Peptides against a protein of PDB entry 4GMN. Designs and how they scored, part 238

Target 1, 375 residues: chain A of PDB entry 4GMN
Amino acid sequence: RYANITLLALVTLASIGTDFQETLVKGNQGSRESPISAADEEWNGFDDADGDAMDVDQKSSSGEDQEEDYEEIDVKEDDEDDDDDSITSEMQADMERVVGADGTDDGDLEDLPTLRELIQTAVPQLIRLSNLPIDSDESLTIQSHALSALNNISWTISCLEFANGENANIHNAWYPTAKKIWRKTILPILEADSADLKLATQVTSLAWAVARVLHGETPTDGNPHRKFISLYHSSKQQAGGNSNSIEEPEDPFQGLGVKCIGVVGSLAHDPAPIEVNREVGVFLVTLLRQSNNVPPAEIVEALNQLFDIYGDEELACDKEVFWKDGFLKHLEEFLPKMRTLTKGIDKRTQPELRTRADEALLNLGRFVQYKKKHA

## One batch from the design tools (peptide; made by RFdiffusion4, then SolubleMPNN)

Design b2_p24_5_s2 (from b2_p24_5, 11 letters changed)
Fold by OpenDDE base, seed 1:
Structure b2_p24_5_s2 (fold): chain B 375 residues (1-375), chain A 24 residues (1-24)
Amino acid sequence: as target 1 above (375 residues)
Amino acid sequence: DEILKEIKETLRKLRKLISLKWLG
């Protein structure tokens, strides 16, 4: 009886997290409709379609206007007002405020009552449920559902823009809670050294969502980056052996390998310790060197993380790691391999993977050119 | 016993959150 009510509560909290994400994606008219899986599914990542294309303001001159006739795909917005009764009027109003607010007001989450209750009331309870002693199949089920709910909430919050002081009220409310999730949920599970690949996938997804907001301010206690690198390598060894394929998620970007890369990349951002940055940077560059044996989605994620970590030349990691360890040479040597890899992806069977690989290839060319000018 | 009390208290708080989802 209590188990079923706990399960229903956890599933409902996970659904609320997904419903918020769907509303954010619909409100952000510029983000491509990544098919958000149904409200009952664990959201395992956001496609960073809105990766800030580094506005390398290369005012390069008048190349001829080849008017490539972009056929305006007249996406008829069939305004099927599907009254998706799933989104509460309060949730919709909260998301509309988050998308529309010039987030300059350091105001309390007074105007965001649903988001406030998620952060202040739900998350502290989910952290407690994720920390229960595993003494039964019921406690394991409760932990899994608590992790799923934490994942969906954390991912949804990680989709908000926090640059330039945007959504500062939400960031300030979330930041101490995110650190608490890391220290109380993620670290204890990673330290338990469980052979459960499902649990490892759930905690890694949650860790990525949390690290996308905390970046280099993520607690470095116990060197968690090394645990995720170890998990990456262990996951590759298991996939080669036993045909208990955890069904590779149909989405190549939902794989445990991609999630491990996303976590360690996020952990390596400034102000991370320079040795953490170096160990992660060497790991990512090593994936590019071994690209013949690495899934294309992991290469795309590893490239994006390298751009984000080393995009700013004013950061200590640029001089002390990127230049000192000779990363530019490895990126330049990888360009022809990336072109071959990207061209090998079938646009009909894997359209999203192809699009993200084409974007990562373009960005790699720009990044290499940028770094060569600043050498 | 204490863990069961904590779960029951957590469940009471979660029920309040569920009720908010259905009342909004």
Scores: peptide ipSAE 0.019, ipTM 0.613, DockQ to the pose 0.016
Fold by OpenDDE base, seed 2:
Structure b2_p24_5_s2 (fold): chain B 375 residues (1-375), chain A 24 residues (1-24)
Amino acid sequence: as target 1 above (375 residues)
Amino acid sequence: DEILKEIKETLRKLRKLISLKWLG
């Protein structure tokens, strides 16, 4: 009985979370929109603070009306149940409570009873289910579903703003649970060193979502960054040898390589140990140096992680790693390669990849200029 | 059943919250 309710919960959380992953990937793109300040303003770094969504007033330049007569393909609207995505007044009031909750109340999700139950009641059961002995196909299925649910919950929470003490109540409630997911779910699966790339992809996705909240406060026991770097390299070696098309996800940003980069990048943020930061930074810069053999999406992710890690000059990693290990030179030398890479992406067939590559190229130029002024 | 309903409702609320924070 409990297993079936949990499995149904898991399947439902997994289904809700696929739609969330798309929204969260779009969100994770938007949160990495460093405010493209107007063309004339001097870019002064990546401050975590000013997530002011600049209204990109898309002045539709009236390009000429080439009336290409798109034949009305009468695609029968199959009545997919329009789950009325209408923001109910109750949802809006709960949103105003989540946004307007003055960070005064000590981690008591009193105003968020459902999120409290999700974190305090559901997640501990998912951790238990993800950590069951694998002795049957049923136990493997339960683990996979538990990981999917944990992934979706963790991603959803990781898209909340926690900078400047925003959502502090949610952060404080999630933080111990996130550490528990890391220690009880992620780390044991990584230590098992399974050749199952599906499981590795699931645990790496979950690890990224968890690490996006914990950052450098992620438990360093067992050097998890090295495990994910090893997994990155192992995944590339397997893809090169066995044309067992593990169906590379249609979305280039959902690849195991991107997820590994996202995890290790997140783990390298302050207050990560400088040696962890260095090993990750060297890994990321090495990907840029070897860019001819690296998928464009992994390059975009590696750049964004480098910006996030080294955007603040007051951090110890700026002096002890970025400047000391000469990362600026590698970034500057990569600019022409990034321009070529970005121009090589077809806007028609890969619009998202092209957009994110154009943004990463722009940010790389700004970042190099910023670092040259602050040298 | 109630916990599942609450989980779904929370996820839906969080989805909408996130979607609005990115649209606005």
Scores: peptide ipSAE 0.019, ipTM 0.559, DockQ to the pose 0.032
Fold by OpenDDE base, seed 3:
Structure b2_p24_5_s2 (fold): chain B 375 residues (1-375), chain A 24 residues (1-24)
Amino acid sequence: as target 1 above (375 residues)
Amino acid sequence: DEILKEIKETLRKLRKLISLKWLG
């Protein structure tokens, strides 16, 4: 009984996170053609509901209902008959405020009551549920649904623009909560060293969403970048041995490999420790060198992460890692390979992968030319 | 309103469940 209420509650929270994402995407489509495309598809978590309705045969065991007198806490249902049309209007008004608000630097979400309740009330409960002791298949299911809900909320927030002080109120409200998700949900699951690739994929998706906002300010305790690099390599070793095709996600950008690259790339941004940046940068450049055995989507993500990490010449990582470790040479040597890789992608069967590869190839050419002028 | 009501009700149900697992 209690399990079903928890599951229903978690499914409802995951759905609300999706409805928020759809509303944000619709609101943002009016302004910037920025490639939000990577985050929109990660909502593939619901289609696994084709799990057969196990006919829980209602065996009417006539166990004596000891009527434990649950004192009815008389929660006065204030029956405010508020009409169905108002919800879309409040969410739309909150989204119009998120897009239009001259960000008051105060982390005050007074004007965003739904988002405030998600961040301040829902997320702390989801963190608790995701961090419960796993003692049963029920507790594992609760953890999975809590991770899914945290993922959807975290991705939705990570799609907001925070550059130049935009959405500073949301950023300031989310930042401590994001760090709490990292420390209380992500790190404990990564430390448990589970061989469960489903759980690893869920926690890595959540870690990417959180790291897209925290970047180099993500807690470095226990060297999480090394754990994600190890997870990347372990996932490739398992795929090569057991032909138990974990159904490769239909979207090539939803693969665990892409998610691992996205996490470690995000973790390597300034102000990350130079050693963390170096280890990630070497990992990403090594993928390009070994590109013959790397999925095209992982190459696209690795390139984008390299551009974002090393795009600013004023950062310490430019001098201490990019130039010192000779990354420009590896990027230049990769240009012909990237042209071949991109041309090998069929525009009819994989239009998105081809588009993103064409963009990454264009950006690689520009980036190499930029770095050669600033040498 | 209704989404917030669902969230609050959901959270209330979740808190009750968490409290029961810690009392057992």
Scores: peptide ipSAE 0.020, ipTM 0.601, DockQ to the pose 0.016
Fold by OpenDDE base, seed 5:
Structure b2_p24_5_s2 (fold): chain B 375 residues (1-375), chain A 24 residues (1-24)
Amino acid sequence: as target 1 above (375 residues)
Amino acid sequence: DEILKEIKETLRKLRKLISLKWLG
C-alpha cells in the first residue's frame, strides 16, 4: 500500500519533469528552428567573416518529376484530445517566465513557485529515495523511479541558458542541489560497481544532465571521469559477447556510450584539473582514431565535446593539452574518415543521425582551420 | 513515513497547481 503511493508519487514527479522539459524545448524552438537537442548550440565562436564560400556549382540536373500520386490516406486524425494536459498553467507560466527572462533579475525563486518546489522539496526527497538500502525488488523499483524523476528534473534545468549571468537565480538555487545529487546519488551508485546496465544507464543519464550545468566544477572526488570511461569500455565488451539484445535504444543518441561521452566531456570543461581534461581528451581522440569500430552517434558526440572543451584558446587546456598532446593532427587525420562515415549514413532510415553528422563534419572542418590559423 | 508525507505534500502542491488550470 505505501509502496504504491510512493511509486505513484515518483511517476508523477518524473512526468512533471518531462512536461516541463517539453515546454522549455517548445518555447526555445519558437526562436530556433532546430529542436534544441543538446548539440544545437550553434558554436558561435567562429566569426564567419573570411569564409570564401566555394561555389559548389550544384548543376541542378533536372531529373524528371515523376509525380507519384501519393494517395492522401485521409488518416482521420481522431483528435482523441487525450488532454493528458499534465502541464499545469502554473508550470507553463513558470517556464514562460524562465524562457522570457533575460536573466537580469538576481531575484530568488519567489516568482517560480513550481521550479522552487521541484528544487527545494522534491529533489531532496528523490535523493533520499535513491539512497534506500537495496534489500528487495521494491527497493530497486523505487530507486529506478527516483533516478528517472531526478533525471527529468536535471535535464530540464540543464536546458536553461546560464551563460553571461542568464537565469542566475535558477543557477544559484540549482548549483548546490546539483552537487548534492552528484555526491549523494551518482557517486554511491558508481562506487557500488553494479553489473546492472539499466541502473548504469539511468545514473549515467542523470550524471550527464548534472554535469551539463556543473561542467568542470563537478566534484572530482573518486575520479568520476575514469569510472565513466571504464563504464564505456565495459559496455562495449558486454554488447559484443551476449547476444541478449538489450534493445539498443531506437534513438542512437540515447545509447550508454553516447551518455558516457557526454558526461566525461562535460567533466573536462574549464575549470577542471588539467590531468582530468587530458585523460578525457585522450579518450575522445582515441575514439576518433578507432572510429571503424565506434557507432556514428558516439563519434558525433565525441567531436562536439572536443569542440566545446578546446574551442577557447584562452583556456589553460588549449596550451597544456590540445597543443602539447598534438590533438590538431589527430583531428586533421580524422577529416577524411568523418566524410566517409557521414556519407555512409542513410538519410532515409537515420535522418537525425545524418543531419547531426553533417553538422559535426562541417564544424570539424571549421575547427581544424581555426586551430591552424591560431597555431 | 516522513518522506511519504513530504512527497504527498509536494504532490498535493503540484496537483493544486495542475487543478488551477481546470478552474480558470
Scores: peptide ipSAE 0.035, ipTM 0.620, DockQ to the pose 0.019; fails the geometry check

Design b2_p24_5_s3 (from b2_p24_5, 11 letters changed)
Fold by OpenDDE base, seed 2:
Structure b2_p24_5_s3 (fold): chain B 375 residues (1-375), chain A 24 residues (1-24)
Amino acid sequence: as target 1 above (375 residues)
Amino acid sequence: DEILEEIRESLRKQRKLISLKWLG
């Protein structure tokens, strides 16, 4: 009874985190497109679909009208009562305030009561539940749902722009809580060295969401970047040996390898210690050098992380790591390999992976040119 | 899907801004 109520509350909190994200998103785009019933999907990362609309010149190739007679399969609409977990009027009002807040008002979280209660009341309970002793299948289920709820909330908050002092009130409220998630949830689970790849994937997703806000200010205690690099290598060794199909997520960007790259990339941002930055940078560049054995999605993520880490020449890591360790040469040597890799992705079967690879290739060319000009 | 797309779009905007700095 208590466990079922706790599980329901955790699922509801995970849903609220997703709905909150959807409304932030819709408010920023101004488009009223329909709510997708994404209640149960663990939101596992940012898919970077940078579709720069290149003007595809409509050359009118007159290919023949094969009228394939698609039989009307009369799919009975079973009216599953989608319990439209309607974004509460309070959440909508909070979202309109977040979207409509011209970043000038140091509006305390007083103006965002739902978000305040989420951060101050709900998240501390989720941290407690995620750190319960695992002594039963019930405690494992509670931990998994608490991690899912923390993941969705943390990803949602990581979608907010915090650059240039935007959303500073939310950032300031979240920052100490994000550090608590890291220290009390992420680190203890990583230190337990569980062979549970599901748990490792959940914790790594949460770690990525948290590290996207904390960046190089993420607590460095116990060298967490090395733990995620170790997890990356361990996940590759297990996938190669046991034909236990860990159901590779249908989305190539939801893989544990991509998540590990995202975490360590985020941890390496300024003001990370230069040695942490170096170890991560060497790891990422090594993936590019070994690209023949690396999934395309991991290559795309590794490139994006390298761009985000080393895209600013004013940062200490540019001089002390990027130039000193000769990363430009490795990126330039990788350009022809990236062109081949990108062209090898079928646009029909993997449209998103192809789009993101085309963008990463374009950005790699621009980045190499930029770095050569600023050498 | 839309959430992922706008998350993608925020990162896109950030990377596009960074990538625009690289073209300057």
Scores: peptide ipSAE 0.217, ipTM 0.843, DockQ to the pose 0.060; fails the geometry check
Fold by OpenDDE base, seed 4:
Structure b2_p24_5_s3 (fold): chain B 375 residues (1-375), chain A 24 residues (1-24)
Amino acid sequence: as target 1 above (375 residues)
Amino acid sequence: DEILEEIRESLRKQRKLISLKWLG
């Protein structure tokens, strides 16, 4: 019984995370449009799928009123105030710099009470549930649903513009929580080194959503970029052997390979350690060099990550990695291959992939021209 | 669906802004 209630609560939280996205993106316009029950779909990223909403016939079975006495489990909050998340004075100064002068310095979501409750009340519980010892199929199910809820929430928040101090209140409220998700959910699951590709896909999706906000400020402890690179390679080895059993996601952009690229790309943004940036940059450029054996969606994502990482010439990674390691040459050599790849995508069968490939090709041409002018 | 499209649009807008810096 408790499992079903917990699962229902997790599904509800995942749904709220999805519905809240609509509310955040549509802005504070008080149109109470009915929450569409997007309960069961883990937002895996950018799907254009016209998913035929299968009418799940909710057979209302009228189960009877058994008043079971809920014993109040006194959860002793061991306040291990490991408040040693000493926001480095630099991170605090960068936060202050991102906080435009009129933002309340505290992540006071006074104007966004639902988001506040989501971040402050729901997410910490989801983190706890995602990090439970896996000792049963029930605990695995709880973890999966907690990860799904965290994924949907994190993706939702990652869609907000935080550049130039936009949504600074949300950013400031989310930032410590995002780090907590990283440290308490993502890292432990990555360290457990489970052969479960489903769990790996869920945690990688969540990691991408979190890293899209934290960027290079994502904790580098244990070199998570290498773990995701390893996971990328491992996923390719498994797909090559068992042609039958990995349901390739219908959306090519939902593949574990794309998610791994998205994570490591995000982790490599400034102010990431230059060696982290280098290792990721080399990985991404290597995918382009090996493009004949790489899915088009992964190439598109790898290009986008390279653009986002190296699109600013003022960043240390431009001089120390992009130019020093000769990435421009590899991008130039890839440009004709990308044209061929993009043209090979059927617009009728894969319209999204084709559109995103056309965009990436256009941007690659522009990026190469830009870098040649600034050489 | 609509949310995913809005996210895609947001990212496309961000990438477009970055890509516009490269044209300058």
Scores: peptide ipSAE 0.225, ipTM 0.840, DockQ to the pose 0.058; fails the geometry check
Fold by OpenDDE base, seed 3:
Structure b2_p24_5_s3 (fold): chain B 375 residues (1-375), chain A 24 residues (1-24)
Amino acid sequence: as target 1 above (375 residues)
Amino acid sequence: DEILEEIRESLRKQRKLISLKWLG
């Protein structure tokens, strides 16, 4: 009885995290319709004049369109949907405030009551549920649902802009909670050294979402970056040996390998210890060197993490790791391989992977040029 | 599924901003 109520509450919290994210994206699309003044680039229409109007008269025939009378089945939608609209409206109002807050009125979290209750009330309970002793299949199910809810909430919050002091109120409220998720949920599960790849994937997804906000301020206790690097390698060894189709997620960017790269990349950002940054940087550059045996989605993620880590020359890791360990040479040597890899992705069968690879290739060219100019 | 597309769009947007700093 209590287990079923707890499961229902966890499913509901996971749904709330989804709806919050959809609302954030809808709100962020509306703010971008600020008319970028189309600069009047005079599209000089090419004049070319001549070609003759051949009169081809072809008469072809009157196909009789049979009006198939589709009977409209009047499905009475029962009006039970009224209660869901109220929660969605409060969430929408909170998200409209987050997106519409021009960076002058850093409204207190007091003005975001739904988000406040999510962070201050819901998340602490989810952390507790994720830490329950696993003594039954019910306890494992509760943990999985708690991790799913924490994942959705953490990802949603990680999509907010926190640069330049934007959303500082939300950042300040989330930051201690994110550290608590890391210390109480992520680390204990990583330390349990479970062979459960499903659990590992859930925890790694959550770790990535949390690390996207905490960056190099993520607790370094127990060298979590090494645990995720180890998990990356272990996942590759298992995939190579047992043709037990762990259903590779249909989405190449949802693979455990991509998630591991995303976590360790995020952990290596300033102010991470230089040794942590170096170990992660060497790992990522090594993936590029071994690209023939690495899935394209992992290469795309590894490149993007390298750009995010080493894109600022003012950071200590630029001088102490990027230049000192000769990363530019490896990136330059990888550029032709990335062109070949990107061209090998079919746009029709894998449109997203191709788009992300084209973007990563473009950025790799720009990054290499930038670093050569600032050498 | 939709959450993951949105996350990816957010990540792509952030990376575009970083890439613009390299063109300056």
Scores: peptide ipSAE 0.237, ipTM 0.848, DockQ to the pose 0.057
Fold by OpenDDE base, seed 5:
Structure b2_p24_5_s3 (fold): chain B 375 residues (1-375), chain A 24 residues (1-24)
Amino acid sequence: as target 1 above (375 residues)
Amino acid sequence: DEILEEIRESLRKQRKLISLKWLG
């Protein structure tokens, strides 16, 4: 009985975290598409689907109007109003305030009561539940649901703009809690060195969400970047051996390899220690050098992380790592391989992967040119 | 799906801004 109530509360918190994210999203785009039943989908991070916005205005004229008669599939809206809208009107109101909130400096969430209760009351309980002694299948289930709830909340908050002092109140409230999630939930699970790939995937997804806000200010205790690099390599060794169909996630970007790259990339941002940055940078560049044996989605993520880490020449890592370790040469040598890789992705079967690869290729060309100009 | 799309778009906007700085 108590277990079922705890599980229901955890599922509800995970759903609320997902729905909060949907509405932060919808609030920024202004398009109300219908709420997909988000309750069961653990939000696994950012895929970059919308590739089209980089087409430069090449004025080529004349292609003929083939009127392809798209048959109106009359999808009968069966209005089964199972509006189990897990988004409370209070949460929606808090989200509208977050999107509209000019950065008031005080870490006071007075105007955001639902978000305040989520951060101050719910998250500390989820951290506790994620750290229960694993002595039963029930305790494993509770841990999994607590991790999913923390994941969805952390990802949602990581969607907020915190640059230039935007959302400073939310950042200031979240920052100590994010560090607590890292130290109390993520590190203990990583140190337990469990062979459970599901648990490893969940904790890595959560770690990525947390590290997207903390960046190089993520606690360096126990060299977590090396643990995620080790996890990356271990995951590749297991996939090659037992054809136990852990169904590769249908989405190439939801793979444990991509998540590991996202975590370590985020950990390497300024003000990360230069040696942490170097170890991550060398790892990412090594993936590009070994690209023939690396999934395309991992290459795309590795490139994006390299751009985010080394895109600013004012940062210490530019001089101390990028230039000193000769990364430009490796990126330039990879450019023709990236063109081949991108062209090898079928637009019909993997449209998103192709779009993201086309963008990463474009950005790689621009990045290499930029770095050559600023050498 | 839709959540992923805007977050994707936010990251894309950030990367696009960085990428635009590289064209200057």
Scores: peptide ipSAE 0.219, ipTM 0.843, DockQ to the pose 0.058; fails the geometry check

